# Ledger of designs, part 52: peptides against a protein of PDB entry 6KZJ

Target 1, 71 residues: chain A of PDB entry 6KZJ
Amino acid sequence: SPDLLSEVSEMKQDLIKMTAILTTDVSDKAGSIKVKELVKAAEEEPGEPFEIVERVKEDLEKVNEILRSGT

## One batch from the design tools (peptide; made by RFdiffusion4, then SolubleMPNN)

Design b2_p25_3_s3 (from b2_p25_3, 12 letters changed)
Fold by OpenDDE base, seed 1:
Structure b2_p25_3_s3 (fold): chain B 71 residues (1-71), chain A 25 residues (1-25)
Amino acid sequence: as target 1 above (71 residues)
Amino acid sequence: SPDLLKEELAVVLYLLKKNLELLES
């Protein structure tokens, strides 16, 4: 299902963002993610990591429902 | 693609574990 793949890909992207937030690396060697900006954003918005986790949990529930329903 | 979906899900599971390890370090 294209919707299923999209949900899984969205979870992956959110978890990549969390990895950038949680790492102590301040270099911008990563091509698609600016680590310094993500760390700064997390400092300015302390709820962001929690919000990411909640989105991942919600997406995972959607994935499970799609798989169970067969649609 | 079922194979692509399984691969993406495997990456999700890896990242979950990695992020837990980072949080505990």
Scores: peptide ipSAE 0.375, ipTM 0.858, DockQ to the pose 0.149
Fold by OpenDDE base, seed 2:
Structure b2_p25_3_s3 (fold): chain B 71 residues (1-71), chain A 25 residues (1-25)
Amino acid sequence: as target 1 above (71 residues)
Amino acid sequence: SPDLLKEELAVVLYLLKKNLELLES
């Protein structure tokens, strides 16, 4: 369903953000991802990586609900 | 499409593993 694809894509985007935060490559070669900005944001808000993980978990829960319900 | 969904899910799984590896490094 469109909702299912949207949830998975949203989760993917959050994981890309996490990758940018966790990677040591700060050369900003990741297309539209501003690695330096994301790293700086994460440093200014130490809870941000955990918040991203919680969003991913929430998205996974939504995916499971959609799959179980068939909607 | 189902194929697109499966591809996106595969990317999600890859990224989860990659991020765990980054944290462990």
Scores: peptide ipSAE 0.372, ipTM 0.858, DockQ to the pose 0.161
Fold by OpenDDE base, seed 3:
Structure b2_p25_3_s3 (fold): chain B 71 residues (1-71), chain A 25 residues (1-25)
Amino acid sequence: as target 1 above (71 residues)
Amino acid sequence: SPDLLKEELAVVLYLLKKNLELLES
């Protein structure tokens, strides 16, 4: 299911963002990951890590529903 | 494909664990 892969990819992206927030390394040495931008965004919005967790939980719920329903 | 899906899910699980470790460090 394209929706299933999309949901998993969305979770992955959010978790990568959280990794950038939680690391003390602010150097943008990763080609596709804008570490400095993500850290700055976290500073501008202190609630972002919580929001990420809630999105991940929601995505996991959707994944489970897709797998359970077979659709 | 199911193989790709399994791999992506494995990455998700890895990242969850890594983020927990970072948070607790």
Scores: peptide ipSAE 0.372, ipTM 0.858, DockQ to the pose 0.136
Fold by OpenDDE base, seed 4:
Structure b2_p25_3_s3 (fold): chain B 71 residues (1-71), chain A 25 residues (1-25)
Amino acid sequence: as target 1 above (71 residues)
Amino acid sequence: SPDLLKEELAVVLYLLKKNLELLES
């Protein structure tokens, strides 16, 4: 379903953000994620990485629900 | 599509592993 693809894509986006936060590469390139900004945001809001992980978990549960229901 | 979904899921799994590695570094 389109919902399934949407949930997986949302999860991917959150994980990309996590990667940017966790990586030591702070270089920002045109058309790429602003790594510096994400790192700074995470440092200013220490709960952000945890919040991202929780969203990823929610996305996974939604994926499972869609697969179980077939919708 | 199923192919796109499978690819996206593969990327998700890769990113999960990568993030775990980053946390353990």
Scores: peptide ipSAE 0.374, ipTM 0.860, DockQ to the pose 0.162

Design b2_p25_3_s4 (from b2_p25_3, 11 letters changed)
Fold by OpenDDE base, seed 5:
Structure b2_p25_3_s4 (fold): chain B 71 residues (1-71), chain A 25 residues (1-25)
Amino acid sequence: as target 1 above (71 residues)
Amino acid sequence: SPDLLKKALAEVRYLLELNLKLLES
């Protein structure tokens, strides 16, 4: 749905901001964020959107665990 | 669009894993 796409797009932008906070790269563009790699990731991600959503949830849980425990 | 959504989700996955790497560094 358009609402879901908007939500995911917003999440993407938030994650870019987080990357800027977490990276030590002082360049105009975060060295870790490579457009080439991002495009490649999009092409290589297997499965249907609903399956990718489950993987997103898994990754979010990992982030949550690290933020909560530090490890 | 399912294709656009899939692309956006894949980009989110990439960024999540990148941020996970940064958090662990």
Scores: peptide ipSAE 0.645, ipTM 0.918, DockQ to the pose 0.862
Fold by OpenDDE base, seed 4:
Structure b2_p25_3_s4 (fold): chain B 71 residues (1-71), chain A 25 residues (1-25)
Amino acid sequence: as target 1 above (71 residues)
Amino acid sequence: SPDLLKKALAEVRYLLELNLKLLES
């Protein structure tokens, strides 16, 4: 779905912004984010898009739990 | 494209895991 791809791309950009807020590394390209690691992640992530979406939801739940409880 | 979507989702997963690590540090 082109709409879903656009939505995921927007999420990616928002997460890059969050990384900039959370990291003290001010190096070019947001420091902690490495192109090599992004490429590796794309090659290693198993499953079809709907399965990866479920893992994204699971990770977002972890973020919510940390923000809610502090741990 | 399913391939492009999979790649984008994998990058999102990477960034989420990175942000989780930063939040817990």
Scores: peptide ipSAE 0.614, ipTM 0.914, DockQ to the pose 0.833
Fold by OpenDDE base, seed 3:
Structure b2_p25_3_s4 (fold): chain B 71 residues (1-71), chain A 25 residues (1-25)
Amino acid sequence: as target 1 above (71 residues)
Amino acid sequence: SPDLLKKALAEVRYLLELNLKLLES
């Protein structure tokens, strides 16, 4: 649905902001993320959307754990 | 569409993996 696409797009934008915060390369700017790599990743990601959502949840938990514990 | 949603989710996965790499570096 359009709402679901919008929600995922917002996640994408937030993650781009996070990338800008985490990068230590001062030459890398927020707009420096390689579009061709995004496209390639999208084409290679296996499974249906609901399966990819589960992998997103796993990755988010990893991020949360690192931010919470520092490790 | 499912194809557009899959693409968007895959891009999110890519960015998550990238951020995890940065956090662990």
Scores: peptide ipSAE 0.643, ipTM 0.917, DockQ to the pose 0.875
Fold by OpenDDE base, seed 1:
Structure b2_p25_3_s4 (fold): chain B 71 residues (1-71), chain A 25 residues (1-25)
Amino acid sequence: as target 1 above (71 residues)
Amino acid sequence: SPDLLKKALAEVRYLLELNLKLLES
């Protein structure tokens, strides 16, 4: 779905902004983000999109817990 | 495109893992 792809792309941009906030690396344009590693991750991620979505949800819950509790 | 969606989701996963690492540091 084009709408879903757009939504996920916006999520990606938000996460890039979070990375910029959290990183102390000021040497690179994207801080700790390395394009080659991002591309590699995309090629190696196993499973169908619906399976990856479930993993995304799990990771988001982890982030939420850390932000809420501090640990 | 399912391929583009999968790629985008995988990139999101990478960024989430990276941000989790940063939050824990």
Scores: peptide ipSAE 0.639, ipTM 0.917, DockQ to the pose 0.869

Design b2_p25_4_s4 (from b2_p25_4, 11 letters changed)
Fold by OpenDDE base, seed 5:
Structure b2_p25_4_s4 (fold): chain B 71 residues (1-71), chain A 25 residues (1-25)
Amino acid sequence: as target 1 above (71 residues)
Amino acid sequence: MEEALKLVKEILKRVEALKKKLEEL
């Protein structure tokens, strides 16, 4: 569905922005997201789309907890 | 914050995987 692809693309962009915000290292390395790594991860991630979404939701909650606690 | 960054990067990898799988349906 083009609507689902649009949502996922938006999520990707937001996560890239979060990566830029959370990186405190001046080196290009800390904030760099390797395209090769993303491509490889896409081929290796197990499960159907729904299962991946559930894992994403869980880890987003963990991120929220970390940010709220300041750790 | 470092842990949050690690998690965000992992989420990003999964989102890319999700995109790939949706494109293949």
Scores: peptide ipSAE 0.564, ipTM 0.912, DockQ to the pose 0.896
Fold by OpenDDE base, seed 1:
Structure b2_p25_4_s4 (fold): chain B 71 residues (1-71), chain A 25 residues (1-25)
Amino acid sequence: as target 1 above (71 residues)
Amino acid sequence: MEEALKLVKEILKRVEALKKKLEEL
């Protein structure tokens, strides 16, 4: 649905911003996202959309734990 | 922070996959 596509697009934008925040290098390549890698991931990621969402939620929790611990 | 960055990049890849799957429905 258009609402889900909008939500996913916003999530992508937020993750790109997080990538910029988490990088400590000032290099032009720091925090870069390779288009080829994104295309490959889109082709290879298994499961239905709801299964992908559950994996996203799990890894977001891991990120939260790392940030909370400061390590 | 490096591990968090790696995870965020992996999440971003999955989000792109999710976007493509939703566009195909």
Scores: peptide ipSAE 0.560, ipTM 0.911, DockQ to the pose 0.879
Fold by OpenDDE base, seed 2:
Structure b2_p25_4_s4 (fold): chain B 71 residues (1-71), chain A 25 residues (1-25)
Amino acid sequence: as target 1 above (71 residues)
Amino acid sequence: MEEALKLVKEILKRVEALKKKLEEL
């Protein structure tokens, strides 16, 4: 659905922004996202869309806990 | 913070996978 694709595209953009914020390395390379890795991951990620969403939710919660703890 | 960055990168990879799967439906 176009609406789901738009939502996922927005999520991708937000995650890219988070990557830029969370990178503490003065090296521009630390925050770099390799296009090749994204393509490869898209091909290798197992499961149906719902299962992927659940894994995303789990890891987002972990990120939230880390950010709240200040580590 | 380093672990958070690692997790965010992994989430981004999964989001790309999700996008691809949705495009194929």
Scores: peptide ipSAE 0.565, ipTM 0.912, DockQ to the pose 0.883
Fold by OpenDDE base, seed 4:
Structure b2_p25_4_s4 (fold): chain B 71 residues (1-71), chain A 25 residues (1-25)
Amino acid sequence: as target 1 above (71 residues)
Amino acid sequence: MEEALKLVKEILKRVEALKKKLEEL
């Protein structure tokens, strides 16, 4: 679905931005995410789209908790 | 913050996987 792909693409971009914000790396590769790693992850992630979404939601909540606590 | 970064990177990987799976449907 083009609508779902657009939404997922937007989420991807937001996560890349979050990576740049949260990174403490001051190297020229600060916040860089290797394309190879993303490709590998795409091949290895188990489950149907719904199951992946549920895992994403759970881990986003964990991120939120960490950011709220400041620890 | 480092743990949050790690989680965000893992989420990004899953999102890429999700994208691929959706493209295959």
Scores: peptide ipSAE 0.565, ipTM 0.912, DockQ to the pose 0.895; fails the geometry check

Design b2_p25_5_s2 (from b2_p25_5, 12 letters changed)
Fold by OpenDDE base, seed 2:
Structure b2_p25_5_s2 (fold): chain B 71 residues (1-71), chain A 25 residues (1-25)
Amino acid sequence: as target 1 above (71 residues)
Amino acid sequence: EALKLVMEILKRLLALEKKLTELAK
């Protein structure tokens, strides 16, 4: 649905912002995002949309845990 | 670490966006 697509688009932008925040290594460009490469890799992502959503939810929880605990 | 996870989530969101777009055709 268009609403879901819009939500996914907003989440992408939020993740880009998080990448910038979490990237503190100036020399190695650890947080450099190559969209073209990610798009290509995305074509290999297995599973139906609902399965991908569940994996996203799980990993977002992991990110939250890391940021909360510092570990 | 968190950065690695965020990058993986972004990749999955791109995949999701593509799959949803294809389903809508």
Scores: peptide ipSAE 0.630, ipTM 0.921, DockQ to the pose 0.826
Fold by OpenDDE base, seed 3:
Parts: structure tokens; sequence; C-alpha cells
Structure b2_p25_5_s2 (fold): chain B 71 residues (1-71), chain A 25 residues (1-25)
């Protein structure tokens, strides 16, 4: 689905922005992401698309909780 | 922590993108 692909692409960009905000690394490039390594690691992600979506939803909820509560 | 989770989500999105692309072929 091209609509779903475009949505996923947009989410990737949003998360990259979030990493820049959340990073505390001041000894190196702030918000730096080794994309090549993530791409390779992604090849090992198991499950069908719908299963991955559910995992994403769950972890986004966890992120929201941490940011809201500070813990 | 939040940064770690965000990076894990990003990894999963990359996986999802690849899987969807393959299915679309």
Amino acid sequence: as target 1 above (71 residues)
Amino acid sequence: EALKLVMEILKRLLALEKKLTELAK
C-alpha cells in the first residue's frame, strides 16, 4: 500500500527528530544515528507487518508515559 | 529510557518499510 508506505516514511522522520531532542550525548554529534546499522538490524525484525505495527504502538505508549511522568 | 525506545521503534519502522516494499512487488 503506497499510503501506508508514505505514512511509515513520515513516522521515521518524526522519530529521527525525537532522537535529536532526547539525546544527552554531548561528547559526539548530538542526535546522531547510525542509519546503516539500524537498516541492517531491521532485517532481523521478525513478524508480519501487522505484528510490527502493534509493537510500535505499544512502545510509543511507553515513550509517552516516560516523557509525561519524567520516569 | 525514552531515547532507547525511540531508536527501537525506528528500527521496526525500517523493517516494516522493507516488508511492505517486498509485498508490493
Scores: peptide ipSAE 0.629, ipTM 0.921, DockQ to the pose 0.810
Fold by OpenDDE base, seed 1:
Structure b2_p25_5_s2 (fold): chain B 71 residues (1-71), chain A 25 residues (1-25)
Amino acid sequence: as target 1 above (71 residues)
Amino acid sequence: EALKLVMEILKRLLALEKKLTELAK
């Protein structure tokens, strides 16, 4: 749906901002986002949209847990 | 770590965006 697509677009932007926050060392290229490469990798992502959404929800909870607990 | 997870989530969102777009065609 258009609403879900808009939500996904907003979440992408939020995650880009998070990568900037989590990347602290100038020599660390782990936080460098190469969208073209991610798009290619995304082509191999299995599952229907609803299955991907569930995985996203689960991993967002994991991120939240790491950030508030430090581990 | 959190950065790795964030990158994986971003990848999945890109996949989701593509799949939703294809479904709309």
Scores: peptide ipSAE 0.630, ipTM 0.921, DockQ to the pose 0.810
Fold by OpenDDE base, seed 5:
Structure b2_p25_5_s2 (fold): chain B 71 residues (1-71), chain A 25 residues (1-25)
Amino acid sequence: as target 1 above (71 residues)
Amino acid sequence: EALKLVMEILKRLLALEKKLTELAK
């Protein structure tokens, strides 16, 4: 649905911003991730949409734990 | 680490977006 696509789009943008924050290599350009390359890799992502959503939820929780605890 | 996970999540979101688009066709 349009609403779901909009939500996914918003999440993508948020994560791009997070990558800029978390990047520590001084040679890396903040916000210059190769989205095109990720798009190609994404074509190999297995599973139905609902399965992908569950994986996203799990890893978001892991990210939250790492950022909170530093480990 | 967090950056690695964020990149993986982003990849999955791109996959999700594509799959949803294909389902809409």
Scores: peptide ipSAE 0.630, ipTM 0.921, DockQ to the pose 0.792

Design b2_p25_5_s4 (from b2_p25_5, 11 letters changed)
Fold by OpenDDE base, seed 1:
Structure b2_p25_5_s4 (fold): chain B 71 residues (1-71), chain A 25 residues (1-25)
Amino acid sequence: as target 1 above (71 residues)
Amino acid sequence: EALELVKKILEQVLALEKKLREEAA
């Protein structure tokens, strides 16, 4: 679905912005993440789109818990 | 920590995007 692709693309951009906010190393430029390496890892990600979505939801919940509790 | 999890999610989203694009082709 093109609508779903657009939503996923938007999520991708938001996650890149989040990495820039969470990055603390002064040697790293804001938003300067190794996307190429993540792309290579993505090529080996198992499962159908629905299964990946479930993993994303689970990990987002973990991120939320960490940011809320500070740990 | 949160940063590594966000990177993991980004990798998952990149995989999702690729698979959706391939299915749409």
Scores: peptide ipSAE 0.696, ipTM 0.932, DockQ to the pose 0.842
Fold by OpenDDE base, seed 5:
Structure b2_p25_5_s4 (fold): chain B 71 residues (1-71), chain A 25 residues (1-25)
Amino acid sequence: as target 1 above (71 residues)
Amino acid sequence: EALELVKKILEQVLALEKKLREEAA
């Protein structure tokens, strides 16, 4: 679905921005991320799209908890 | 920590995007 692809694309961009905000590595450029490395890792991600979505939801919940509580 | 989780999610989203694109093709 083009709409779903668009949504996923936006999420991707948002996550990249979040990475830039959360990064504290002064040796690297602010917001710099090894996207190519992640792309390679993504090729090994198992499961159908709906299964990946569930994992994303789970991890987003964890991120939310950390950002809210600081732990 | 949050940064590592965000990177993990990004990897998952990249995988998702690729699979969706492949399905659409």
Scores: peptide ipSAE 0.698, ipTM 0.932, DockQ to the pose 0.853
Fold by OpenDDE base, seed 2:
Structure b2_p25_5_s4 (fold): chain B 71 residues (1-71), chain A 25 residues (1-25)
Amino acid sequence: as target 1 above (71 residues)
Amino acid sequence: EALELVKKILEQVLALEKKLREEAA
C-alpha cells in the first residue's frame, strides 16, 4: 500500500529526529547516527510486517514509559 | 535507556519499510 509506505517513511523520519533529541553525545558530531549500519541490521530483522509492527508498538510503549517516569 | 530503544525501533521500521516495498513490487 502506497499510503502505508508513506506513513512508515514519515515514522522513520520522526524516529531520526527523536534520536537527535535524546542523544547525549557531546562530541562535534553530536546528533549523528549511523543509519547505514541500522539499514544493514534491518536486513536481518525476522518476521512478517505485522509481526514487526507488534514489536514496534511494544518498544514505543517502553519509550513512552521511560519518558513519562524518567526511569 | 530511551535512546537505544529509539534506535532499535528505527531499525525495526527500516526493516518494515523494506518488506512492505518488496511486497508492493
Scores: peptide ipSAE 0.695, ipTM 0.932, DockQ to the pose 0.848
Fold by OpenDDE base, seed 3:
Structure b2_p25_5_s4 (fold): chain B 71 residues (1-71), chain A 25 residues (1-25)
Amino acid sequence: as target 1 above (71 residues)
Amino acid sequence: EALELVKKILEQVLALEKKLREEAA
């Protein structure tokens, strides 16, 4: 649905911003993402949308733990 | 670490977006 697509698009943009925050690269290209490569990799992501959502939730939990504890 | 996980999630979200778009078309 259009509403769900919009929500996913916003999440995508937020994740891009997070990569800029978390990067330790001090070069002029700090926070740069190889989006083209990620798009290519996305073509190989298996499963229906609901299955991908479950994997996203699992990985977000790991991210939250690292950011909260520092380890 | 967190950065690599975020990149992984971004890749997953890109896949999700593509599949939803194809589903809607």
Scores: peptide ipSAE 0.695, ipTM 0.932, DockQ to the pose 0.849

Design b2_p25_7_s1
Fold by OpenDDE base, seed 3:
Structure b2_p25_7_s1 (fold): chain B 71 residues (1-71), chain A 25 residues (1-25)
Amino acid sequence: as target 1 above (71 residues)
Amino acid sequence: SAREEALKLVMEILKRLLALEKKLK
């Protein structure tokens, strides 16, 4: 659906911003290069789109916990 | 490090979202 596509697009953009913040490479181009590779490597994601989004949100919580706790 | 681990996870999630975006279009 268009609503789900909009949500996915927004999440994608937020994650791209996070990669720029988290990157340890001295080059500001490292993140952009890796993102381009991900676009090409992105294979079919199995399952219902809404289920995939919910799993992504759960995994994002793991990221938040690591960044908040340092572990 | 925690930062490096977080980055790896973010990249994996981003890859999945890119795959999903292709599916939705």
Scores: peptide ipSAE 0.643, ipTM 0.920, DockQ to the pose 0.662
Fold by OpenDDE base, seed 2:
Structure b2_p25_7_s1 (fold): chain B 71 residues (1-71), chain A 25 residues (1-25)
Amino acid sequence: as target 1 above (71 residues)
Amino acid sequence: SAREEALKLVMEILKRLLALEKKLK
């Protein structure tokens, strides 16, 4: 649905921002280069779109836990 | 480190979202 597409686009943009924050690479555009590679390498994601988004949200919670606890 | 692990996970999730975005368009 268009609403789901908008949600996915928003999450994508947020993750790009997180990438910029988390990267410690001394190369100015290391993060940007990696994102470009991901665009080309993006394969078909199996499953229904809504289910995929829910799994992504669960995995994002893992990221939050790591950053909050340091483990 | 925790930061490096978080970054790797973020990149993998981003890749999945890019794949999903292509599926939705």
Scores: peptide ipSAE 0.643, ipTM 0.920, DockQ to the pose 0.664
Fold by OpenDDE base, seed 5:
Parts: C-alpha cells; structure tokens; sequence
Structure b2_p25_7_s1 (fold): chain B 71 residues (1-71), chain A 25 residues (1-25)
C-alpha cells in the first residue's frame, strides 16, 4: 500500500532525527554507524504490515514515556 | 539512563521499519 509506505517512510525519518538528538557525544558516531548497519542488515519483519505499524506505534509511545518520566 | 534506553528502543524500532519498508517495496 502506498499510503502505508508513506507512513513508514515518515516514521523512519522521524526516528533518524530522534537518533541524532539522543546521541549527544559529538565524537561518538555510534548512532550514525548503527543506522548504516541497520540498513544493510534489516531482515524481513514477520507479520502483516498494518499490524507491524501498530506495534511500532505502541513501542514509540513507550519511548515517549521513558523520555518524559526518566524511567 | 533514560536517554540510553530511549536510544536503544529507537534504533530497534528503526530496524523494524527498515525491514518493513523492504517488504513493502
């Protein structure tokens, strides 16, 4: 689905930006390096695409909770 | 730390999205 692909692309870009923000050491390129590795190593995600996206949204909410609460 | 935990989760989610993107193309 082109609509789903667009949503995934937008989420991906947002996460890349979050990675840059969360990686604070200017000499530590771990975040960027890991992104490159993820692109190469990403295997097929099991499950229906729509369900995968819903699970990702739930996990993003967990990220937000950690950042907001510090725990 | 919260930042480190968040970063780990973000990277894992990103990996899953990259895998999904390949699946959709």
Amino acid sequence: as target 1 above (71 residues)
Amino acid sequence: SAREEALKLVMEILKRLLALEKKLK
Scores: peptide ipSAE 0.644, ipTM 0.920, DockQ to the pose 0.643
Fold by OpenDDE base, seed 1:
Structure b2_p25_7_s1 (fold): chain B 71 residues (1-71), chain A 25 residues (1-25)
Amino acid sequence: as target 1 above (71 residues)
Amino acid sequence: SAREEALKLVMEILKRLLALEKKLK
């Protein structure tokens, strides 16, 4: 689905921005380097695309909770 | 730390999205 691909692309872009915010080492750029490695290491994700996205959204809520509560 | 944990989770989610993106293309 092109609409789903667009949604995934937007989420990916947002997460890349988050990695830059969360990365503290300005010299090593560890976040950016690690992203490049993730592209190569990305294996097939099982399940229907819509279901995968819904699970991702649930996991993002966990990230939000950690950042909001500090735990 | 919470920040480090959040970063790790973000990276793992990003990996899954990259895999999904490949699946959608």
Scores: peptide ipSAE 0.643, ipTM 0.920, DockQ to the pose 0.643

Design b2_p25_7_s2
Fold by OpenDDE base, seed 5:
Structure b2_p25_7_s2 (fold): chain B 71 residues (1-71), chain A 25 residues (1-25)
Amino acid sequence: as target 1 above (71 residues)
Amino acid sequence: SAREEALELVLKILKRLLALEKKLS
């Protein structure tokens, strides 16, 4: 669906921005974003689109909780 | 730390979104 593709594209860009904000210290576990590497790894992501969407929703909830509570 | 955990989750979500794009294309 074109609408879903557009939404996914927007979310992807937002998360890239979030990553840039979260990676502000040299002591961070993650040194930098390697999008090309993520693209390659994504080819092995299992499940149908609707299953992936549910996993995305779950992790978004976790991110929200962590950023809000600090735990 | 909470910040590091959030970062890991964000990267995981990003990977899944990239996978989703390919499956929808």
Scores: peptide ipSAE 0.636, ipTM 0.924, DockQ to the pose 0.842
Fold by OpenDDE base, seed 3:
Structure b2_p25_7_s2 (fold): chain B 71 residues (1-71), chain A 25 residues (1-25)
Amino acid sequence: as target 1 above (71 residues)
Amino acid sequence: SAREEALELVLKILKRLLALEKKLS
């Protein structure tokens, strides 16, 4: 639905901002994100939307723990 | 490092969100 698409779009933008914050390796050309490659890789992501959402939630929890505790 | 692991996870999530866009369209 349009509402879900809008929500996903907003989440993408937030994550892009996070990648910029987390990237500190100047030798990696500012850790530039290759969106084209991610789009291609996304074609291989299996499962229905609700299944993908559950995986996203799980990994977000891991990210939050790392950033909060440093471990 | 922890920071590098977090970055990898964020990129993984971003990929999945791109997949969601395709599946919802």
Scores: peptide ipSAE 0.633, ipTM 0.924, DockQ to the pose 0.823
Fold by OpenDDE base, seed 1:
Structure b2_p25_7_s2 (fold): chain B 71 residues (1-71), chain A 25 residues (1-25)
Amino acid sequence: as target 1 above (71 residues)
Amino acid sequence: SAREEALELVLKILKRLLALEKKLS
């Protein structure tokens, strides 16, 4: 679906912005995101689109909980 | 840390979104 594709693209951009906020200049996670490596890893992601969407929803909820509670 | 965990989750979600883009293409 082109509408879903557009939504996914927008979410992707939002998450990139979130990574910029969460990264630091001293952390082991600091530095530029290697999108090329993520693309390769994405090629191995199993399941139909609706299954992946459900996993995305679950992990977004976890992110929200961590950012709200600090745990 | 919580911040690092959040970052790892965000990157995981980003990877899945990239997978979605491929599957929707």
Scores: peptide ipSAE 0.635, ipTM 0.924, DockQ to the pose 0.837
Fold by OpenDDE base, seed 4:
Structure b2_p25_7_s2 (fold): chain B 71 residues (1-71), chain A 25 residues (1-25)
Amino acid sequence: as target 1 above (71 residues)
Amino acid sequence: SAREEALELVLKILKRLLALEKKLS
């Protein structure tokens, strides 16, 4: 749906901003990010949309924990 | 490091979001 696509687009932009904050060297993985390559790799991501959303939620929780506790 | 792990996770999430966009299209 267009509403979900808009939400995904906003989240994607937020994650890009986070990569900029977390990187300190252009040699980091974020410095080598190529959207076209990521798109191709994304075609291999398994699962239905709702399953992908759940994985996203889980990893966001992990990111929050790491950034809060430093571990 | 913690920062590197966080970055790796962020990139993983980004890839999954791109996958989600493809599947919703």
Scores: peptide ipSAE 0.638, ipTM 0.925, DockQ to the pose 0.814

